# Peptides against a protein of PDB entry 4DOW: the designs that were tried, part 122

Target 1, 157 residues: chain A of PDB entry 4DOW
Amino acid sequence: TFSWVGRPLPNRKQFQQMYREICMKINDGSEIHIKVGQFVLIQGEDNKKPYVAKLIELFQNGAEVPPKKCARVQWFVRFLEIPVSKRHLLGRSPPAQEIFWYDCSDWDNKINVETIIGPVQVVALAPEEVIPVDQKSEETLFVKLSWNKKDFAPLPP

## One batch from the design tools (peptide; made by RFdiffusion4, then SolubleMPNN)

Design b2_p26_6_s1 (from b2_p26_6, 14 letters changed)
Fold by OpenDDE base, seed 4:
Structure b2_p26_6_s1 (fold): chain B 157 residues (1-157), chain A 26 residues (1-26)
Amino acid sequence: as target 1 above (157 residues)
Amino acid sequence: MEAREKVLKELQEEEEKAREKFLELL
């Protein structure tokens, strides 16, 4: 169950009420608050590993019938989502915890909040910084580079 | 997500095909 937290933010978008925060009530009855700017895991189809995204906007989409609770996101991709023919461009074998900023606009960046599994910690690192690969950090994902379907590049500013 | 899922599916299929070709060489 998802419910908005707080009052709608001022905006000029017709049929949209924007929010800063949403409450996710999970099975055990506990609640998790997720805010714009935080990172989330998003369930894909089948049993695929969850997608990672940064929340850019949270909004009630009144243009849809019925209205839907939605989010605008910045996508991240896992190494296994990079075409095999291009993986060599990374020049290294990344740890499982590494994700990449998806620097393309060919994917829809609107999601239903119901696809959100929960929050996840994502840490941006400089190229020279080492990704910690230990059990304590297994729940944390790290991003150093962007992927634009052609090559890897430094993170966008 | 639909477009992404499609791309991912295609990518996985390509990877599987590559594996199969590799196994044929063994």
Scores: peptide ipSAE 0.325, ipTM 0.774, DockQ to the pose 0.041
Fold by OpenDDE base, seed 5:
Structure b2_p26_6_s1 (fold): chain B 157 residues (1-157), chain A 26 residues (1-26)
Amino acid sequence: as target 1 above (157 residues)
Amino acid sequence: MEAREKVLKELQEEEEKAREKFLELL
């Protein structure tokens, strides 16, 4: 169950109410508050590994019937989402914890908030920094590079 | 996510095909 936290932000968009925070209520009755700017796991179809995204906007789309709670996100991709023929361009075998900033606009960046599994920690690292692969960091994902469907590159500023 | 899901499915199929071909050569 998802519900808005707080009042709508000032917005000029006619059919959208924007929010800073949303509350996710889980099975045990506990609540998780997720805010714009945080990273989340998003459920994919067919038991795929969850997608990783950064929340850019939270909004209710009043143009839809019924209105839906939505988010606009910045996508990240896992190494296995890179075409096999291009994985060699990374020049190394990444740990499972590494994700890549998706630097393309060909995907819809709007999601339904009900697809959010929960928050996740994402840490940006410099290329020379080593990704810690210990048990303590298993829940943390790391990003060093972007992927633009052609090559890997330094993260956008 | 529909477009992304479609792409991912295609990539996974390609990977599986490549893997199968490689294993056939062993």
Scores: peptide ipSAE 0.327, ipTM 0.778, DockQ to the pose 0.041
Fold by OpenDDE base, seed 2:
Structure b2_p26_6_s1 (fold): chain B 157 residues (1-157), chain A 26 residues (1-26)
Amino acid sequence: as target 1 above (157 residues)
Amino acid sequence: MEAREKVLKELQEEEEKAREKFLELL
């Protein structure tokens, strides 16, 4: 169950009410508050590893019937989502915790909030920084580079 | 997500086929 937290933000969009925060109620009765700017895991199909995304906007889409609670996101990709023929361009074997900023506009960046599994910690690192591998960091994902379907590049500003 | 999921499915199918061919050669 998802519910908006706080008042709608000032907005000129005709069919959208924008929010800063949403509340996710979990099966055990606990609540998690997720805000714009945080990172989340998003359920995909076929029981695959969840997608990783940064929340850019939270909004109620009044153009749909019934109105849907939605989010606009910045996508990240896992190494295994990169075509085999291009993986060599990274020049190294990445740890399982590494993800990449998806720098393309060919994917829909709108999601239904119901696809959100929960929050996740994502840490941006400089290329020279080493990704820590310990029990405490296993829940943390790390991003150093972007992927634009052609090559890897430094993170966007 | 539909476009992304389509690409991912295609990629995974290609990888699976390649793996199967490799195993057949063993």
Scores: peptide ipSAE 0.321, ipTM 0.770, DockQ to the pose 0.041
Fold by OpenDDE base, seed 1:
Structure b2_p26_6_s1 (fold): chain B 157 residues (1-157), chain A 26 residues (1-26)
Amino acid sequence: as target 1 above (157 residues)
Amino acid sequence: MEAREKVLKELQEEEEKAREKFLELL
């Protein structure tokens, strides 16, 4: 169950009400608050690992009937989502915890909030920094580079 | 997200087909 937190933000979009925060009620009855700018796991298909995204906007989409609670996101990709023929461009074998900033506009960046599994910790690292692979960081994901379907590049600001 | 899932599915299918062909050569 998802519900908006706080008053809608001022905006000039005709059919959208924007928010800073949403509340997710989970099975044990506890509540998790997720804000714009935080990272989330998003449910995919075929029992694959969940997608990783940064929340850019939270909004109720009044253009749909009935209105739906939606989010606009910045996508990240896992190494296994990169075509096999291009993986060598990384020049190294990344740990399972590494993700990449998706620097393309060919994917729809709007999601239904109902696909959000929960928050996740994503840490940006400089190229020279080592990704820690231990029990303490098991649930933490790390990003160093962007991927634009052609090559890897330094992480955007 | 539909477009992303479609691309991922296509990539996985291509990888599976390549693996099958490789195994046939063994």
Scores: peptide ipSAE 0.324, ipTM 0.770, DockQ to the pose 0.042

Design b2_p26_6_s2 (from b2_p26_6, 14 letters changed)
Fold by OpenDDE base, seed 5:
Structure b2_p26_6_s2 (fold): chain B 157 residues (1-157), chain A 26 residues (1-26)
Amino acid sequence: as target 1 above (157 residues)
Amino acid sequence: MEAREKMLEKQKEEEEKRREEFKKLL
């Protein structure tokens, strides 16, 4: 169950209400508050690992029946999502915790908030920084590079 | 990536459908 937290933010979009925060109620009755700017895990298909995204906007679109709670996101991709034929372009074997900034606009960046599994910690690192390998926990993900479907590159500013 | 693209396309189609339904109510 998802519910908006706080009052709508001022915006110029006629049929949209924007919010800073959403509350996710989970099965044990606890509540998790997720804010714009945080990273989240999004349910994938076919029992695959969840997708990773940064929340850019939270909004309800009044131009829909029924109205849906939505988010606009910046996508990240896991290494295993990259085509096998292009993985060699990285020049190394990344740890399981590494993700990549998706630097393309071909994907829709709108999601239903109901697809959010929960928050996740994502840490940006410089290329020279070593990703800490914790065998006991993959709770933290790390990003060093972007992927634009052609090659890897430094993170955008 | 193909799986993600399909998922996103499906969501987009559903959104478009809901938007058209909204227009019919105006």
Scores: peptide ipSAE 0.416, ipTM 0.836, DockQ to the pose 0.861
Fold by OpenDDE base, seed 2:
Structure b2_p26_6_s2 (fold): chain B 157 residues (1-157), chain A 26 residues (1-26)
Amino acid sequence: as target 1 above (157 residues)
Amino acid sequence: MEAREKMLEKQKEEEEKRREEFKKLL
């Protein structure tokens, strides 16, 4: 269950109400608050790891029947989502915790908030920084590079 | 990537259907 937190933000978009924060109620009755700018896990297909996204906008889409709670996101991709024929372009075998900034506009960046599993920690690293692999960091994902379907590149500023 | 694209396309199609229903109310 998802509910808006706080008052809607000033917005010029017709039929849309923008928010800064949403509350997710979990099965045990606890609540998690997620804000614009945070990273989240998005439900994937069966037997697939969840997708990773950064929240850019949270909004109620009143141009639909019924209206839906939606988010605009910046997508990240896991290494295993990259085509096998292009994985060699990385020049290394990445740890499981590494994700890549998706630098393409071909994907829709709107999602239903109902697909959000929960928050996740994502840390940006310089290319020379080593990704820590220990018990304490297993929950943290790391991003060093972008992927644009052609090649890997340094993260955008 | 194909799996993700299919998921997003499905959501888009569902949104478009809901938008069409909204237009009927105008």
Scores: peptide ipSAE 0.416, ipTM 0.836, DockQ to the pose 0.889
Fold by OpenDDE base, seed 4:
Structure b2_p26_6_s2 (fold): chain B 157 residues (1-157), chain A 26 residues (1-26)
Amino acid sequence: as target 1 above (157 residues)
Amino acid sequence: MEAREKMLEKQKEEEEKRREEFKKLL
């Protein structure tokens, strides 16, 4: 289950209450707090790895029945999500921990918070920085480039 | 990426439906 933490932030949207933090209660009863600006894993399809996103906004959407707890996100994509025909544009074989900033507006950036699996660490790297490949666990993901469906580019500032 | 797009579209459609239901209550 998900519950808001703290008071709503000042917001100009009539039917939306914006929050800075949300609490997710896991099956074992433990609680994880997730804040705007943090990265999260989002439930993917049955046989796919979770999606990665940065939380931009957390809000209760009161313009729905029932009201929904939502998030606005910046999407990231995994290399394997990139069309096979375009993967060569990277010019290298990325480690499994590398993700790419999705630099397109064609995807809806609103999600239900219920799709959030949990937080994840994402580290932005400069082009010259090396992604650690010896890590056994995908505890940390790394982003160096953006993907705009046409080509890879340096990360947006 | 098509799978993601489909998932997001479905969520959007569901949101729109819920919004329409909200409008009916007004």
Scores: peptide ipSAE 0.410, ipTM 0.832, DockQ to the pose 0.885
Fold by OpenDDE base, seed 1:
Structure b2_p26_6_s2 (fold): chain B 157 residues (1-157), chain A 26 residues (1-26)
Amino acid sequence: as target 1 above (157 residues)
Amino acid sequence: MEAREKMLEKQKEEEEKRREEFKKLL
């Protein structure tokens, strides 16, 4: 179950109410609060690892019946999502915890909040920094580069 | 990438249906 936290933010969109924070109730009754700017895991297909995204906006879309709780996100991609023919461009075999900033506009960046599994920690690293593969950080993901469907590049600022 | 694209397309189609219903109410 998802519910808005706090008052709606001022915006000029007639049929949208924007929020800064959403509450996710988990089966055990506990609550997790997720804010704009945080990273989340998005439900993938069967036998697929969840997608990774950064929350840009949280909003209720009143231009729909019924209105839906939505998010606008910045997508990240896992190495295995990159076409096999292009993987060599990385020049190395990345650890499983590495993800890439998706630097394309061809994907819809709107999601239903109900697809959010939960928050995830994403750490930006410089190219020379080593990704720790310690068991204590198994849930932490790391990003060094962007992917624009053509090549890898430094992270956007 | 294909799997993700399919997921997003499905969501877009569902959104469009909901928008159409909204337009009927105006």
Scores: peptide ipSAE 0.419, ipTM 0.838, DockQ to the pose 0.878

Design b2_p26_6_s3 (from b2_p26_6, 15 letters changed)
Fold by OpenDDE base, seed 5:
Structure b2_p26_6_s3 (fold): chain B 157 residues (1-157), chain A 26 residues (1-26)
Amino acid sequence: as target 1 above (157 residues)
Amino acid sequence: MEAREKLLKKQKEEEEKARKKFLELL
């Protein structure tokens, strides 16, 4: 169950109500608050690892019937989502915790909040920084590079 | 079409279908 937290943010879009925070109620009754700017796991395909995204906007469209709670996101991709024929372009074997900024606009970046599994920690690193691969960091994802369907590149500013 | 694109398209279609059903009930 998802519910908005706080009052709608001032915006100029007549049929959209924007929010800074949403509450996710889980099975045990506990609540997780997720805010714009945080990273989340999004339900993927069956038997696939969840997708990773950064929340850009949280909104409800009043023009939609029934209204849906939605989010606009910046997508990240896992190494295994990259075509096999292009993986060599990375020049190294990445750890499982590494993800890549998806630097393309061909994917719909609007999601239903119901697809959100929960928050996740994502840390941006410089190319020269070593990704920690220890037990304490297993739940933390790291991003060094972007992927634009053709090659890897430094992260966008 | 990549797997991610297919998934997102499917989700959109399901949402549209749900909206259509909702309107039929009104």
Scores: peptide ipSAE 0.326, ipTM 0.793, DockQ to the pose 0.352
Fold by OpenDDE base, seed 1:
Structure b2_p26_6_s3 (fold): chain B 157 residues (1-157), chain A 26 residues (1-26)
Amino acid sequence: as target 1 above (157 residues)
Amino acid sequence: MEAREKLLKKQKEEEEKARKKFLELL
């Protein structure tokens, strides 16, 4: 169950109420608060690892019936999502914890918040920095580069 | 990436289906 936290933010969109924070109630009754700017895991295909996204906006679309709680996201991709024929462009074998900033506009960046599994830690690293691989960091994902379906590049400024 | 595209389309279709069902019950 998802519920808005706080009052709607002022915005110019007539049918969209924007929020800074949403509350996710999990099975044990505990609550997880997720804010704009945080990273989340999103339900993927069956037997696949969840997708990773950064929350850009949280909003309720009042034009829908019933109104839907939505988020606008910046997508990230896992290495295994990149076509086999292009993986060599990375020039290295990335650790499983590495993800890539998806730098394309061909994907819809609107999601239903109900597809959010939970928060995840994503750390941006410089290319020369080594991704730590230990039990403490196994849950943390790391991003160094962007992917635009053509090549890898430094992260957007 | 193709799998993701398919998933997003599927989710949109399911949402529309659910909306339609809801409207029919109003």
Scores: peptide ipSAE 0.356, ipTM 0.801, DockQ to the pose 0.351
Fold by OpenDDE base, seed 3:
Structure b2_p26_6_s3 (fold): chain B 157 residues (1-157), chain A 26 residues (1-26)
Amino acid sequence: as target 1 above (157 residues)
Amino acid sequence: MEAREKLLKKQKEEEEKARKKFLELL
């Protein structure tokens, strides 16, 4: 179950009420609070790793019947989502923890909050910084580059 | 990426259906 935390934020978007924070209630009764600017795991295809996204906006969408709790996100992609024919453009074999900023506008960046699995830690690194490949846990993801369906590039500022 | 695209497309179609119903109430 998802519920809004706090009062709606001022905005100019018709049929939308924006929020800073949402609460996700888990089966055991515990609650996880997720805020704009945090990274989350999104439910993907069965037997596949969840998608990674950064929350840009949280909003109630009154343009739907019934209204839906939604989020606008910045997508990230895993290396294995990159077409096989273009993976060589990276010039290296990335560790499993590496993800890439998706630098395209062709994907819908609106999601239903019910697709959120939970929060995840994402760390931005400079190109020269080394990803801890030998870390015991892959709970932390790292991003160095963007992917625009043509090539890899430095991260957006 | 195709799998993700299909998923997002389906979600968008569901949203459009819900929006259409909203407009019918006007």
Scores: peptide ipSAE 0.369, ipTM 0.811, DockQ to the pose 0.887
Fold by OpenDDE base, seed 4:
Structure b2_p26_6_s3 (fold): chain B 157 residues (1-157), chain A 26 residues (1-26)
Amino acid sequence: as target 1 above (157 residues)
Amino acid sequence: MEAREKLLKKQKEEEEKARKKFLELL
């Protein structure tokens, strides 16, 4: 289950209550707090790795019936999500921990918070920085580049 | 990437269906 943490933020958007933080109660009964600006894993297709997203907004969408807890996200993509015909454009074989900033607006960036699996650590790196691929850092994902369906490019500022 | 697009679209459709069902229960 998901519940809002704290008071709603000042917001001008009608029918929306914005929050900074949400609490996710997991099966163990333990709670995980997730904040705007953090990265999360989003439930993907069956038998596939979860999607990665950065939380941009957390909001209660009162315009919907019933009202829903939602998030607006910046999407990231895994290398294997890149079309096979375009993968060569990277010019290298990325480690499994590398993800790419999705630099397109064609995807809906609104999600239901129920699709959030949990938080994940994402570290932005310069192109020259090495991505650690040891087991100790397996839980951490790394981003160096963006993908805009045409080519890879340096990360947006 | 098409798979993700399809998934997101499907989720929207399911959400819409759920909304309709909710309204029917009222």
Scores: peptide ipSAE 0.328, ipTM 0.794, DockQ to the pose 0.388

Design b2_p26_6_s4 (from b2_p26_6, 15 letters changed)
Fold by OpenDDE base, seed 4:
Structure b2_p26_6_s4 (fold): chain B 157 residues (1-157), chain A 26 residues (1-26)
Amino acid sequence: as target 1 above (157 residues)
Amino acid sequence: MEAREKLIKKLNEEREEARKKFLEKL
């Protein structure tokens, strides 16, 4: 289950109450707090790894029936999500921990918070920085580049 | 990738199982 933490942020969006933080209650009774600006894993397709996204907004969408707890996100893509015909454009074989900033607006960036699996650590690196591939960093994802369906590019600022 | 919008909406039904798997990795 998900519940808002704190009071709504001031905003002028009709039928929307914005929040900074949400509490995710897990099946074992533990709670995880997730804030705007953090990264999350979002449920993926069967037999596929979860999607990765950065939370941009958290909001209660009162325009929907029933009202939904939603998030607006910046999408990331895993290398294996990139079309096979385009993967060569990277010019290297990325480690499994590398993700790419999705630099297109064709995807819906609004999600139901119920699709959130949990938080994940994402670290932005300069192009020359090495992605650590060790057991200790297994849970951390790294981003160096963006993908815009045409080519890879340096990360947006 | 082109069907992500629809996919994300669909995946609400399987969220509990996904979260369980996440916990197993913690």
Scores: peptide ipSAE 0.070, ipTM 0.647, DockQ to the pose 0.062
Fold by OpenDDE base, seed 5:
Structure b2_p26_6_s4 (fold): chain B 157 residues (1-157), chain A 26 residues (1-26)
Amino acid sequence: as target 1 above (157 residues)
Amino acid sequence: MEAREKLIKKLNEEREEARKKFLEKL
């Protein structure tokens, strides 16, 4: 269950109410608050790892019937989401914890908040920094590079 | 639409329907 936290932000858009924070109620009754700017896991296909995204906006879309709780996101991609024929362009075998900033605008970046599984920790690293793969960092994802469907590149500013 | 867009759209619709059904049972 998802519910808005706080009052809607001042907004000039007629059919959208924007928020800073949403509350996710999980099965045990506990609540997790997720804010704009945080990273989240998004439900993927059956038997596939969740997608990773950064929350850019939280909004209720009043133009839809019924109104939907939505988010605008910046997508990341896992290495296994990259076409097999292009994976060699990385020039190395990445650890499972590495993700890549998706540097294209061809994907719809609007999601229903109901697809959010939960928050996740994402750490940006310089290219020369080593990705920790020990047990303490198992739940943390790391990003060094972007992917633009053609090649890998340094992270956008 | 890109394959990713189609997938995301499908997932959104499926989750919405699932949530709706869940709420109807309450």
Scores: peptide ipSAE 0.023, ipTM 0.528, DockQ to the pose 0.113
Fold by OpenDDE base, seed 2:
Structure b2_p26_6_s4 (fold): chain B 157 residues (1-157), chain A 26 residues (1-26)
Amino acid sequence: as target 1 above (157 residues)
Amino acid sequence: MEAREKLIKKLNEEREEARKKFLEKL
Protein backbone atom coordinates (compact mmCIF):
# COMPACT_ATOMS: atom_id res chain seq x y z
CA THR B 1 0.00 0.00 0.00
CA PHE B 2 1.25 3.43 -1.00
CA SER B 3 0.10 6.82 0.25
CA TRP B 4 1.28 10.37 -0.34
CA VAL B 5 3.16 12.18 2.39
CA GLY B 6 2.78 15.91 2.76
CA ARG B 7 1.07 18.49 0.63
CA PRO B 8 1.07 18.54 -3.17
CA LEU B 9 3.84 20.63 -4.66
CA PRO B 10 2.95 23.66 -6.75
CA ASN B 11 3.02 22.82 -10.44
CA ARG B 12 1.50 23.85 -13.75
CA LYS B 13 0.61 20.38 -14.96
CA GLN B 14 -3.11 20.13 -15.54
CA PHE B 15 -3.60 16.46 -14.79
CA GLN B 16 -0.83 15.82 -12.29
CA GLN B 17 -0.35 16.48 -8.61
CA MET B 18 3.29 16.27 -7.63
CA TYR B 19 4.67 15.16 -4.30
CA ARG B 20 8.03 15.03 -2.60
CA GLU B 21 7.52 11.89 -0.57
CA ILE B 22 5.52 8.67 -0.55
CA CYS B 23 4.88 6.15 2.20
CA MET B 24 5.16 2.44 1.51
CA LYS B 25 3.44 0.12 3.95
CA ILE B 26 4.99 -3.33 3.98
CA ASN B 27 3.61 -6.71 5.03
CA ASP B 28 4.50 -6.48 8.72
CA GLY B 29 2.68 -3.18 8.99
CA SER B 30 5.82 -1.07 9.16
CA GLU B 31 6.23 1.96 6.92
CA ILE B 32 9.06 3.10 4.68
CA HIS B 33 9.19 6.66 3.42
CA ILE B 34 10.73 7.26 0.01
CA LYS B 35 11.60 10.70 -1.35
CA VAL B 36 12.41 12.15 -4.73
CA GLY B 37 16.13 11.75 -5.33
CA GLN B 38 16.40 8.36 -3.66
CA PHE B 39 17.20 5.09 -5.40
CA VAL B 40 14.77 2.20 -5.52
CA LEU B 41 14.45 -1.37 -6.66
CA ILE B 42 11.63 -1.99 -9.11
CA GLN B 43 9.98 -5.33 -9.83
CA GLY B 44 11.64 -7.01 -12.77
CA GLU B 45 10.61 -9.83 -15.02
CA ASP B 46 10.16 -13.35 -13.73
CA ASN B 47 13.42 -14.87 -12.54
CA LYS B 48 15.20 -11.58 -13.13
CA LYS B 49 16.88 -9.34 -10.60
CA PRO B 50 14.97 -6.17 -9.76
CA TYR B 51 15.57 -3.08 -11.86
CA VAL B 52 17.38 -0.13 -10.33
CA ALA B 53 16.21 3.45 -10.71
CA LYS B 54 16.51 6.90 -9.22
CA LEU B 55 13.26 8.68 -8.41
CA ILE B 56 13.09 12.06 -10.11
CA GLU B 57 9.38 12.81 -9.79
CA LEU B 58 6.43 11.54 -7.77
CA PHE B 59 2.97 12.35 -9.02
CA GLN B 60 -0.63 11.31 -9.15
CA ASN B 61 -1.72 10.95 -12.74
CA GLY B 62 -5.24 12.29 -13.03
CA ALA B 63 -5.34 11.64 -16.75
CA GLU B 64 -5.62 7.93 -16.07
CA VAL B 65 -8.81 6.20 -15.02
CA PRO B 66 -8.63 5.43 -12.23
CA PRO B 67 -5.96 7.92 -11.12
CA LYS B 68 -2.65 6.23 -10.46
CA LYS B 69 0.24 6.98 -8.16
CA CYS B 70 3.23 7.23 -10.46
CA ALA B 71 6.89 8.11 -10.56
CA ARG B 72 9.31 9.28 -13.20
CA VAL B 73 12.71 7.64 -12.90
CA GLN B 74 16.23 7.62 -14.21
CA TRP B 75 17.03 4.06 -15.17
CA PHE B 76 20.14 2.14 -14.33
CA VAL B 77 21.06 -1.15 -15.94
CA ARG B 78 22.77 -4.22 -14.58
CA PHE B 79 25.57 -5.77 -16.58
CA LEU B 80 23.42 -8.76 -17.45
CA GLU B 81 20.83 -6.45 -19.00
CA ILE B 82 23.40 -5.35 -21.58
CA PRO B 83 23.33 -7.39 -24.81
CA VAL B 84 25.83 -10.22 -24.82
CA SER B 85 27.39 -8.92 -28.03
CA LYS B 86 28.23 -5.60 -26.38
CA ARG B 87 29.49 -6.73 -22.98
CA HIS B 88 33.07 -7.02 -24.21
CA LEU B 89 33.14 -3.25 -24.66
CA LEU B 90 33.53 -2.87 -20.91
CA GLY B 91 36.92 -4.54 -21.13
CA ARG B 92 36.59 -6.15 -17.71
CA SER B 93 34.37 -8.45 -15.68
CA PRO B 94 32.38 -6.22 -13.35
CA PRO B 95 31.38 -7.24 -9.85
CA ALA B 96 27.75 -8.07 -9.27
CA GLN B 97 27.29 -4.79 -7.41
CA GLU B 98 28.11 -2.60 -10.40
CA ILE B 99 25.32 -0.88 -12.30
CA PHE B 100 25.39 1.59 -15.17
CA TRP B 101 23.62 4.87 -15.83
CA TYR B 102 21.26 4.30 -18.74
CA ASP B 103 21.97 7.18 -21.12
CA CYS B 104 19.15 6.72 -23.60
CA SER B 105 15.64 8.07 -23.95
CA ASP B 106 14.06 5.11 -25.70
CA TRP B 107 12.70 3.59 -22.48
CA ASP B 108 9.54 4.72 -20.77
CA ASN B 109 10.57 6.43 -17.56
CA LYS B 110 7.13 6.45 -15.96
CA ILE B 111 6.33 3.70 -13.48
CA ASN B 112 3.51 2.75 -11.20
CA VAL B 113 4.72 3.16 -7.62
CA GLU B 114 3.23 -0.24 -6.86
CA THR B 115 6.15 -1.77 -8.75
CA ILE B 116 8.61 -0.38 -6.19
CA ILE B 117 10.06 -3.13 -4.02
CA GLY B 118 11.99 -0.84 -1.71
CA PRO B 119 14.87 1.60 -1.37
CA VAL B 120 18.46 0.75 -2.24
CA GLN B 121 21.79 2.46 -1.72
CA VAL B 122 23.65 3.56 -4.85
CA VAL B 123 27.10 5.11 -4.65
CA ALA B 124 28.83 6.91 -7.51
CA LEU B 125 32.54 6.13 -7.89
CA ALA B 126 35.36 7.44 -10.03
CA PRO B 127 36.51 5.04 -12.73
CA GLU B 128 39.76 4.35 -10.87
CA GLU B 129 38.06 3.62 -7.56
CA VAL B 130 37.71 -0.01 -6.51
CA ILE B 131 34.33 -1.34 -5.53
CA PRO B 132 34.58 -2.48 -1.91
CA VAL B 133 33.67 -6.07 -1.20
CA ASP B 134 32.53 -6.59 2.36
CA GLN B 135 29.42 -7.81 4.12
CA LYS B 136 28.09 -4.30 4.59
CA SER B 137 28.68 -3.36 0.96
CA GLU B 138 26.82 -6.36 -0.42
CA GLU B 139 23.60 -4.40 -0.23
CA THR B 140 25.12 -1.33 -1.89
CA LEU B 141 25.26 -0.82 -5.64
CA PHE B 142 27.94 1.20 -7.39
CA VAL B 143 27.96 3.21 -10.59
CA LYS B 144 31.04 4.36 -12.52
CA LEU B 145 29.93 4.49 -16.13
CA SER B 146 27.00 5.21 -18.39
CA TRP B 147 25.63 2.94 -21.10
CA ASN B 148 23.98 4.41 -24.20
CA LYS B 149 23.27 1.15 -26.06
CA LYS B 150 26.42 1.66 -28.12
CA ASP B 151 29.27 2.06 -25.67
CA PHE B 152 30.29 2.76 -22.11
CA ALA B 153 31.35 6.23 -21.04
CA PRO B 154 32.76 7.68 -17.83
CA LEU B 155 30.45 9.68 -15.66
CA PRO B 156 31.44 13.32 -15.27
CA PRO B 157 33.85 13.99 -12.37
CA MET A 1 31.78 10.53 -4.41
CA GLU A 2 29.76 13.52 -3.31
CA ALA A 3 30.66 15.45 -6.42
CA ARG A 4 29.56 12.62 -8.65
CA GLU A 5 26.29 12.23 -6.79
CA LYS A 6 25.58 15.89 -7.36
CA LEU A 7 26.41 15.47 -11.02
CA ILE A 8 24.11 12.48 -11.27
CA LYS A 9 21.34 14.58 -9.82
CA LYS A 10 22.02 17.32 -12.34
CA LEU A 11 22.16 14.84 -15.19
CA ASN A 12 18.86 13.37 -14.09
CA GLU A 13 17.26 16.77 -14.20
CA GLU A 14 18.67 17.44 -17.63
CA ARG A 15 17.54 14.06 -18.88
CA GLU A 16 14.07 14.64 -17.54
CA GLU A 17 13.85 17.96 -19.33
CA ALA A 18 15.14 16.47 -22.54
CA ARG A 19 12.67 13.61 -22.35
CA LYS A 20 9.80 15.99 -21.70
CA LYS A 21 10.74 17.95 -24.78
CA PHE A 22 10.98 14.76 -26.76
CA LEU A 23 7.57 13.62 -25.63
CA GLU A 24 6.06 16.99 -26.46
CA LYS A 25 7.15 16.56 -30.04
CA LEU A 26 5.34 13.27 -30.36
Scores: peptide ipSAE 0.020, ipTM 0.432, DockQ to the pose 0.039
Fold by OpenDDE base, seed 3:
Structure b2_p26_6_s4 (fold): chain B 157 residues (1-157), chain A 26 residues (1-26)
Amino acid sequence: as target 1 above (157 residues)
Amino acid sequence: MEAREKLIKKLNEEREEARKKFLEKL
């Protein structure tokens, strides 16, 4: 179950009420609060790793019947999501913890909050920084570069 | 077609249908 936290934020978008925070209630009754700016795991296909995204906006979409709780996200991609024919462009074999900023607008960046599995830690690193591949950091994802369907590039601001 | 693209396409179709229903009430 998902519920809004706090009052709607002032905005000028028609048919949308924006929020800063949403609450996920888990089966055991515990609650997880997720805020705009945090990173989340999004449900993927069966037997596939979840998608990774950064929450940009949280909003109730009044243009739908019934209204839906939605989020606007910045997508990330895992290395294995990149076409096989282009993986060589990275010039190295990335660790499993590395993800890439998806720098394209061809994907719809609006999701239903119901697809959110939970929060995840994502750390931005400079290209020269080493990604720690230890057992203690296995739950943390790291981003160094962007992917724009043509090539890898320095991480955008 | 990428699996993610298929998912997004389905989602967009559902949203479009919901939007049509909303407009019918105006």
Scores: peptide ipSAE 0.046, ipTM 0.636, DockQ to the pose 0.749

